# Peptides against a protein of PDB entry 3ESW, part 66

Target 1, 322 residues: chain A of PDB entry 3ESW
Amino acid sequence: NNIDFDSIAKMLLIKYKDFILSKFKKAAPVENIRFQNLVHTNQFAQGVLGQSQHLCTVYDNPSWHSIVLETLDLDLIYKNVDKEFAKDGHAEGENIYTDYLVKELLRYFKQDFFKWCNKPDCNHCGQNTSENMTPLGSQGPNGEESKFNCGTVEIYKCNRCGNITRFPRYNDPIKLLETRKGRCGEWCNLFTLILKSFGLDVRYVWNREDHVWCEYFSNFLNRWVHVDSCEQSFDQPYIYSINWNKKMSYCIAFGKDGVVDVSKRYILQNELPRDQIKEEDLKFLCQFITKRLRYSLNDDEIYQLACRDEQEQIELIRGKTQ

## One batch from the design tools (peptide; made by RFdiffusion4, then SolubleMPNN)

Design b2_p14_7_s3 (from b2_p14_7, 7 letters changed)
Fold by OpenDDE base, seed 3:
Structure b2_p14_7_s3 (fold): chain B 322 residues (1-322), chain A 14 residues (1-14)
Amino acid sequence: as target 1 above (322 residues)
Amino acid sequence: SNKDLVEELLKKLS
């Protein structure tokens, strides 16, 4: 009896789709109770929820995307992408072009566009005067700084002229297009928006140990790819654990379609205790938030995302990111 | 192969 594997495969795909879709239906009352209890009793869970409410949606702003694209030197960017793409002998229309775009955006952002700011230059003495700056501490924003989602302003005194220079830590990425300077927070914030402005699937990765970076979904590689604008790094998830010998406990990725614990991608050694939440509760939390983010999606979108999630989970378990 | 797909899906549905 020739088993019609094609017919069986089709039937199983339908059943599998239905099974997957059943997991993404509206949460049961018991799940809602569990979620509410978790976020009210666990500070880490509250933090993850709070971050998700901002980071999962803030970058999906078409007006911001337009402003970004108007601000960047797109002619230079695409010229460089086309040059490198052609140099490697790729055919037009290959999904790998997006990887070249992201690599050029990393180059452009770090080399041509944005500046690392350990200390600001003195507003009075001018450029290359940061060496003369002494930190005095931090304070709240003034009335002007408050217009640009500023929570903290670092205050510096110039050792040469004695004047005070303010370094506002802006969270408005549009303001960062003007200021073009910051630390990992400003870099990741604006770079996440930049990648989103090119229509890419992007996640913001928060590390509990005071670093942040991006992931973008490569259609060519068919996986989430590590992207660090500060390091001009593409697909080097090992840089923190191995190169920096950084100790880490949690890496959480925030995107429009989900919240995912990506710790296994980045924490390769020097793992700190994961004692902020039970592993089962963190898994539940991320799944619950992800489910909520997908409530408005159609069945096909839900299914495709669930397949992508499954592939990512397999990748994270197998350590096959490289 | 569709055979491999069937076997994989059966594992996922179990």
Scores: peptide ipSAE 0.022, ipTM 0.591, DockQ to the pose 0.800
Fold by OpenDDE base, seed 5:
Structure b2_p14_7_s3 (fold): chain B 322 residues (1-322), chain A 14 residues (1-14)
Amino acid sequence: as target 1 above (322 residues)
Amino acid sequence: SNKDLVEELLKKLS
C-alpha cells in the first residue's frame, strides 16, 4: 500500500494547526477553577505565579531599553562583534551575527562593565577592601534605598576602620547600571534587561536551589540557548549539574510569551526530589500562564510560538542538548 | 522527508 505521505502530511498539518490554536483559546471555566484552586492551595504554584507576574513583563520597557543602550559602550561592542563575525560569520549567514552579539555582551558585561560582589568594599577605606568586611546581618531598606526596589540590605563592618557599609540588594535594573555590582540575582536581572534592549527573545531562568540565569532564542541555532552572565557562558547548560555537581529540583523559565519548565535541560544528574507540586499540576500551571500571556496574539503568532514550543519539548525529551 | 514529518506529527498528536 503506497502510503501517500504527502497527502497525510498536509492533512496532519491542517489538523495540527487547528489543534494547537484550540489550546490557546480562552480558558474554559473548569480550567480557571483548577488554576485558582492550585495557586491558593499550593505554595510553589503561588510562587511561580508571583514570579511570572513580574519576570514575564518587567523587561518589556522601552524607556529602560533606551537607558541601557545609552549606558553601554556600543561602539566597542559592535567593533568586537564585527571583528568576530568577519572571521567566520559570512559563511554561516546573517542569523549567526546575533550569536556573536550575545557572546560579546557576555564578555563585555563580565570583563568591562559589571563586578561580582561577595562583600562590598568599605565606603571609607576605598577599593579592594572587601576582605576587611565582616557581615553583621541584613535589614530593610532606608528611605533612599527603597526608591530602587530594594527588599534587603546586607550590613557589613570594616575590621580596619570600624565603619558600617551597606550593600543594598537592588532589584531595579536601572540602579544596577549605576552600582555595577552584585551576585547572581543582580547579574541576571541587569543582563536580562541588556539582552532585551537589543530586541532579543530572552527568558529568565529561576532555579529553586538559589541560582538564576538567562536563555536566549538563537535564530541561527533555532533553539533556546543557555546564557549565564556570571560565568560568561553561552550554550553550556551542563555547567551546573556536571561542572558544579549542583543538586537541583526545578528550573523554570519566564519570558514575555510563556512560562516553561526547563528542568530537563539543566538537571542532568543529582536530581533532588520534585515534591513541591504534582508534575501534572506544574505542567498545567505553566501552560495556563503561557496561555494568558498569549491572549492578545493573533492566530499566526500563536501558531509560530507553539511550533517553537513543540520543538523545544522534543529537544528536552530527546536529550539532544549538547 | 514527509514520512519523518508524519511520524513526528503523529507523536505530537498522541
Scores: peptide ipSAE 0.018, ipTM 0.530, DockQ to the pose 0.702
Fold by OpenDDE base, seed 1:
Structure b2_p14_7_s3 (fold): chain B 322 residues (1-322), chain A 14 residues (1-14)
Amino acid sequence: as target 1 above (322 residues)
Amino acid sequence: SNKDLVEELLKKLS
């Protein structure tokens, strides 16, 4: 009897697809109870949920994408991308173009567009006066600042003129297109929106030890790539653990299609205790939120994303990302 | 992974 190997292969593929899809079905009542209990009893879990409710959806705004693209010097950006692509890209294929785009956006953002603000300049004395600024503390936003999702305002006094300068910590990325200054939070917030505005697959990475960055899914490299706008860094996940000798406990990536613990990509040494939640509960939480984010997707989209997830998990276990 | 196993099986069956 000639074994129809093609038919068997097709049947195995169907069964495998069905198995994968079964993992993304609506949560059972027991899973909902576990989730509710976890977020009500564990502060870290509540924090991850709260961040996911904002970070997973806020950047999927077509109106914001249009405003970003109208604000950036696209002619300069694409001129530089085309120039670099013409040197090296033709040999590697068309998919590498997006890697060149992200690298140019990193350059453009840091060098031409946005500014690091340790202390603001004095509003009265003008540019290059930050040296004269003394911090007085922080306060709530005024009526105007509150319009732009401002949680806190840093207050500074000028030692030269005695005037007060306010540095509002805006969370509205559209306001950041105007102000064009901030620290790691403002940098990562606006840069995440910029990358999304080019139609890229992007995640926001939160580190518990007070840093934030992005990940971009490279079609050329076929993996998630570390992107830090503050550092103008592309594919250097080791910079925190090795170059900075930073101690870290958790790195969590937030995207439209999922929440993923990416700690293994970035925590290469100097690991701090992971004592905020049980590892099994964190895994459950991230999977549960990811399932919810995918409820509106069709079976083929779910399957493709699940295959991507599996590849990433294999990569993280094997330590292949650098 | 189950994917790798299925892909290996498919390669063997194809």
Scores: peptide ipSAE 0.021, ipTM 0.575, DockQ to the pose 0.111
Fold by OpenDDE base, seed 2:
Structure b2_p14_7_s3 (fold): chain B 322 residues (1-322), chain A 14 residues (1-14)
Amino acid sequence: as target 1 above (322 residues)
Amino acid sequence: SNKDLVEELLKKLS
C-alpha cells in the first residue's frame, strides 16, 4: 500500500487547522470566571484590559485615516520612497516597498512634520523660547482643551515676559495633526494612526517604564518590526536595553487582532522584576483579550493570525530578530 | 529536529 504522503499531509493540516480554530472558540465559562477574577484582583491586569479597550480599536477609524492622508505631504513621501525603492527594491521584490514607506514615514515625521516638546515655547515670545520656560505644575483641562481628550495640562511661566503658557497633553490624534508637537506619548499616538492610515498592520507597544513605540508587520521580513517615531528607528529593538541601558519589566503590544507580551524582544538586559502579575496569568490575559478581538473573524483569518502568532512566539524564544 | 519539521511545514503552508 503506497502511503499517499500527500493525502496524509493534507489530512494532518486539516486536523491541525481544526485544532487551532478550536482554541479560538468562545471562552469556556471557567475562562470567563478566571478573567473576571483576574481583572478585579490584579491592578496590572486591569490596566492591560483598560489599554486594550482603547488601543486595540481607536486607530481603526476610516474618517481619521482620510484626515491623516489629506494632511501629510504624500507627494514628497512617495517621491522619496520611489527614489529609495528604485536603488535596490526591485531586487528584493514588491513587498519591500512597504518597508521603504515606513522608513520614509519615520524620516518625514521626525524631520518635517512633528516636533519634540520638552517644554513649550512661550505663546507670547514666539519660537525657540522654551529655554525661558519654568514649570509651575499640572492641572486639569479647560473647556476648550477638554474637547480633544485632554487629561492633563502642564503649566509653564515665561522667565522673560512672565506670561503663562499651557501645554495640553492631548490624546486626540487629530488634534495632534494640528499642534504637531509632543513627547513620546503624542509621537507614538499620532504615528500609530499615520501607519494605520496607510493600511498597515500596526501595534502600539506600551512599556511600563514610561516609554511607548510601534510595531509594524513587515510582509517582506515576515515578522513584527520595531518602529519608534521619536528615534526615527526601524528594526532596532535593542536601542532601549543596549543603547539607552534602560531597565524594563514589561512591554505589551496592542493591536486590532491581539494583545501580546513582547518583552522578550526589547528587554535584552537590565530586566526589572516582573512582579506585577504571575506570568501564567499575564499569558492567559493576553490570550483571552486576543480571542475576544478575533470573535468576528472567519476561520481562515483566525488560522492565518494563529500561524503568525506561533511564528512570533518562536522568534521571541529564539531571540533571532537579527 | 521537530523544529526543522515545523519550519518545513510552515514553508509548505506559506
Scores: peptide ipSAE 0.008, ipTM 0.493, DockQ to the pose 0.110

Design b2_p14_7_s4 (from b2_p14_7, 7 letters changed)
Fold by OpenDDE base, seed 3:
Structure b2_p14_7_s4 (fold): chain B 322 residues (1-322), chain A 14 residues (1-14)
Amino acid sequence: as target 1 above (322 residues)
Amino acid sequence: SNKELVEKLLEKLK
């Protein structure tokens, strides 16, 4: 009996697709109950849900993308991208061009556009006066600062002139285009929006141990790539665990199409106890939120994303960036 | 080969 392997293969591919799609159908009542119980009983789960409700969608704003593109020196950016791309002998139209774009955006953002702010300059004395600033503490935003999603304002006194300078910690990335200064939170917030404004697939990575960065999906590398605007870093996930010798417990990536525990990519040594949630519950939570984010997608989009997610999971298990 | 594909798919469906 000549087994028609071609017919069997086609049938199995259909059944496999249907099986994958079945996982992304509306959640069963039992899954909803499990989810509700988890977010009501576990503070870490509640935090992940709260972050997902903001970070997964906030950057998908076409009006913001237009404002970003109008604010950046696009001529300089593309000139530099083209220069480095040509220097390395690549042909026009190669998917690798986007990797060069992201690398230039990292350079441009750190070197030409945004400033690290440990302490603000004195509003009265002008530039390069931060050394004269003494912290007095933090307070709530005033009426003007409150317009730009400001939760906290750091207060500084100038040792030279005695005047008070306010450093509002804005969460509105459009306001950050004006202020052009901050710490890791402001850097990552605005840089995530910048990458999104170029139409890129980007995730915001939250680390429990007080750091944040991005991931970009490289079509050339066919994987998620570490991107840190503060460090001008591209594809260096090891910098925290190895170079900084940082101790970490959780790294969670938030994107429009899903929430993923990416801890295995970044926590290479000095792992802290993962005691905030059961591993099975965290896996369930991320899958459940991801499923909800995909409810409006068609079957082909769901299947493509599921295939991409499976490849990422294989990568994370094998510890080899293929 | 379609044979190898069938074998891989059968492994994933287990």
Scores: peptide ipSAE 0.035, ipTM 0.634, DockQ to the pose 0.635
Fold by OpenDDE base, seed 5:
Structure b2_p14_7_s4 (fold): chain B 322 residues (1-322), chain A 14 residues (1-14)
Amino acid sequence: as target 1 above (322 residues)
Amino acid sequence: SNKELVEKLLEKLK
């Protein structure tokens, strides 16, 4: 009996599509109750929800994308991308161009555009005076700083001139295009917006142990790729656990199309206790938020994203991240 | 192969 595997495959694909689509229908009342109870009773869950409400959507702003593209040296960026692509890209396929773009954006951002700020320069003494700055503490924003989504201002006194310098921790990424300085938070915030401005699929990764980075979906590699603007790092998820010997408990990725626990990609050793939430509840929470983010998508979009999610889950389980 | 695809799909439907 010649099993018509072609006919069976087609039939199973249809049934599979229908099954996947059924999972992304409106949440059942029981799921809503579970979700509400979880976010009201678990602080970690509430934090993940709060972050998702901001990070999943804030970067999808066409006006901000235009401002970014007008601010960056696009001629330099594309010149460098084209140069690298011309060396080997044609042999590997057109999709590799976006990998070259992200690599150049990492270079450009770190080398040409943005600065790391441990301590600010003295506003009175000028450039390269950060060594003379003594921290006095932190305070709330003033009226001007408050215009740019500033939650905290670090206060420094210059040991040379005695003047006070304010270092506002701006969360407005458009203000960061002007200030061009910060720490991991400002770097990741603005760099996430930059990548989004090029039309890329990007997630913001939050680590509970006070670090943040990006993931980019590479069409060439057909997976989510680690991207750290602070480190000028592309596809090096091991740098935290192995190179830094960092201990970590949770890494959560926030994107327009979903929230995903990506801890398995980055926590390769020295895992801290995952005691903030039950694993089943975290899985449920991420799936519930993801489902909610996809409510407006059509069936084909839902199916494509679900297929991508499944491949990522397989990757995370198998530990096949190079 | 379509056989492998069928097997993979069957695993996902479980």
Scores: peptide ipSAE 0.018, ipTM 0.536, DockQ to the pose 0.751
Fold by OpenDDE base, seed 2:
Structure b2_p14_7_s4 (fold): chain B 322 residues (1-322), chain A 14 residues (1-14)
Amino acid sequence: as target 1 above (322 residues)
Amino acid sequence: SNKELVEKLLEKLK
């Protein structure tokens, strides 16, 4: 029996594509009811939804991308990328070049562009005066600070001159291009926008235990790659669980094309109880939001993304980033 | 090979 494997392969590919596409069709009424009930009854689910409404779309702003590219020293960045790419000697083309670009952006951002701010410098005494600053607490933004999506302002008193310095926690990443300082939130926010401005597929990863970072999709590695701007870290998802011995419960990735529980990539030990939501409900929630984010995509885009999702799920189950 | 593709697709359709 000459099995026409070519004909069978074509037929199976069509059937498989149709099957995958069927999962991304408009949600059934029962799924909508389940979703509404979940987000109204579960605070964690409501939080994930709220974050998705912002983080999945806010960075897809062409005007912001232009401002970023105009602000960065692109000549320096590309000079350094070209230099490192030339050393590797592997003619692996544009795909590996992007990995070098992300590595240089990590270097440039941490070393040349942005500053970590535990405490602000005194506005009166000038640079390198943060050691003299005493925290007085936090308050709401003033009228000027409110223009830049500021939720809270940390207040500090200088022990030397007695003046008050405000440290507004801006959520406007364009304002962060000016201020060039912050903590993990400001770092990740602006760095996510920077990566997006280079046309990369990027996700914002939220950890429940007060850290945030990025992932970008490497076409060279054909997977999502851990990227932490604070740590100048590329493809080191283990740093939190192993190096920091951090205890964690949830890591959720937010991108334009989906919301994904990536906890298995980062929580390698010291797992905290996952008691905020049922695992089945979290899986449903992420899938439901992801489905909504893809409603405007064509069948080929949906299929390609679904294939990527499947490969990621296999990776997360196998625990092998190799 | 198309044989390997068929086998992989059959695994995914289960």
Scores: peptide ipSAE 0.030, ipTM 0.601, DockQ to the pose 0.771
Fold by OpenDDE base, seed 1:
Structure b2_p14_7_s4 (fold): chain B 322 residues (1-322), chain A 14 residues (1-14)
Amino acid sequence: as target 1 above (322 residues)
Amino acid sequence: SNKELVEKLLEKLK
């Protein structure tokens, strides 16, 4: 009785695939009611939903990708990537090339391309004059600034010349390709678009305690990798909790294929109370949004992503990113 | 995970 183990294995795989796919079927009426009630009654849930509606889709713009690639010094970037890959990468296979690319993009972005702006330079006095700038407060955008998704403009007076300098907080990442300056929000916004423009799987990570960064899915490491453009950091999820001794409550990752609570990756100590939403409701919310984001995907894509999700959940439970 | 279980089962079925 040669048990056709191959046939049994195939049948088990089919049944397993069907089981996984069943989780991603259109939401039942009861789930829709639960979702609607949650987002109408819980402010944190509303915030997560609102962010997902923007962050999960805004970077999937082919026109923006083209503009980014035309703006960056691709010759320099690929020269540097090729150089680093030639040293170490050949032994590890082609998948590691993308890790070198992301590392070079971090270097290029911080060192050659973008600038941190705590205070702007005086428009009249020129470069390196930010020390002379006094904040006067914030106001709404003018007619020109409003064209670039600007919600707030910080106003500064120069102590030397007395002139006013405006620092618009642009949310249009294409405008940031021109301005080349900002804080963590502008850095993460443009850098997320840059990574997406190279065809990478990227998530935007929002921390409730006023920081933002990226995650990149490394095919070489076969996991989501912490990426912070401000810090030129690759695979250092511990920097916030350990190096900064930052207290945090929530880290939520937003990508085209899902919304994931990644708090366990980054909150290693000094955890603040998670009192904004019930854990079960947050889990439900993230799963529900993720399910909606995947409605247009085929069964194979859904299955592959579900397998990736499962591996990530195992990683987050085991703490293997250390 | 059910996947690991299936994979282990598949390995046992080899």
Scores: peptide ipSAE 0.015, ipTM 0.536, DockQ to the pose 0.109

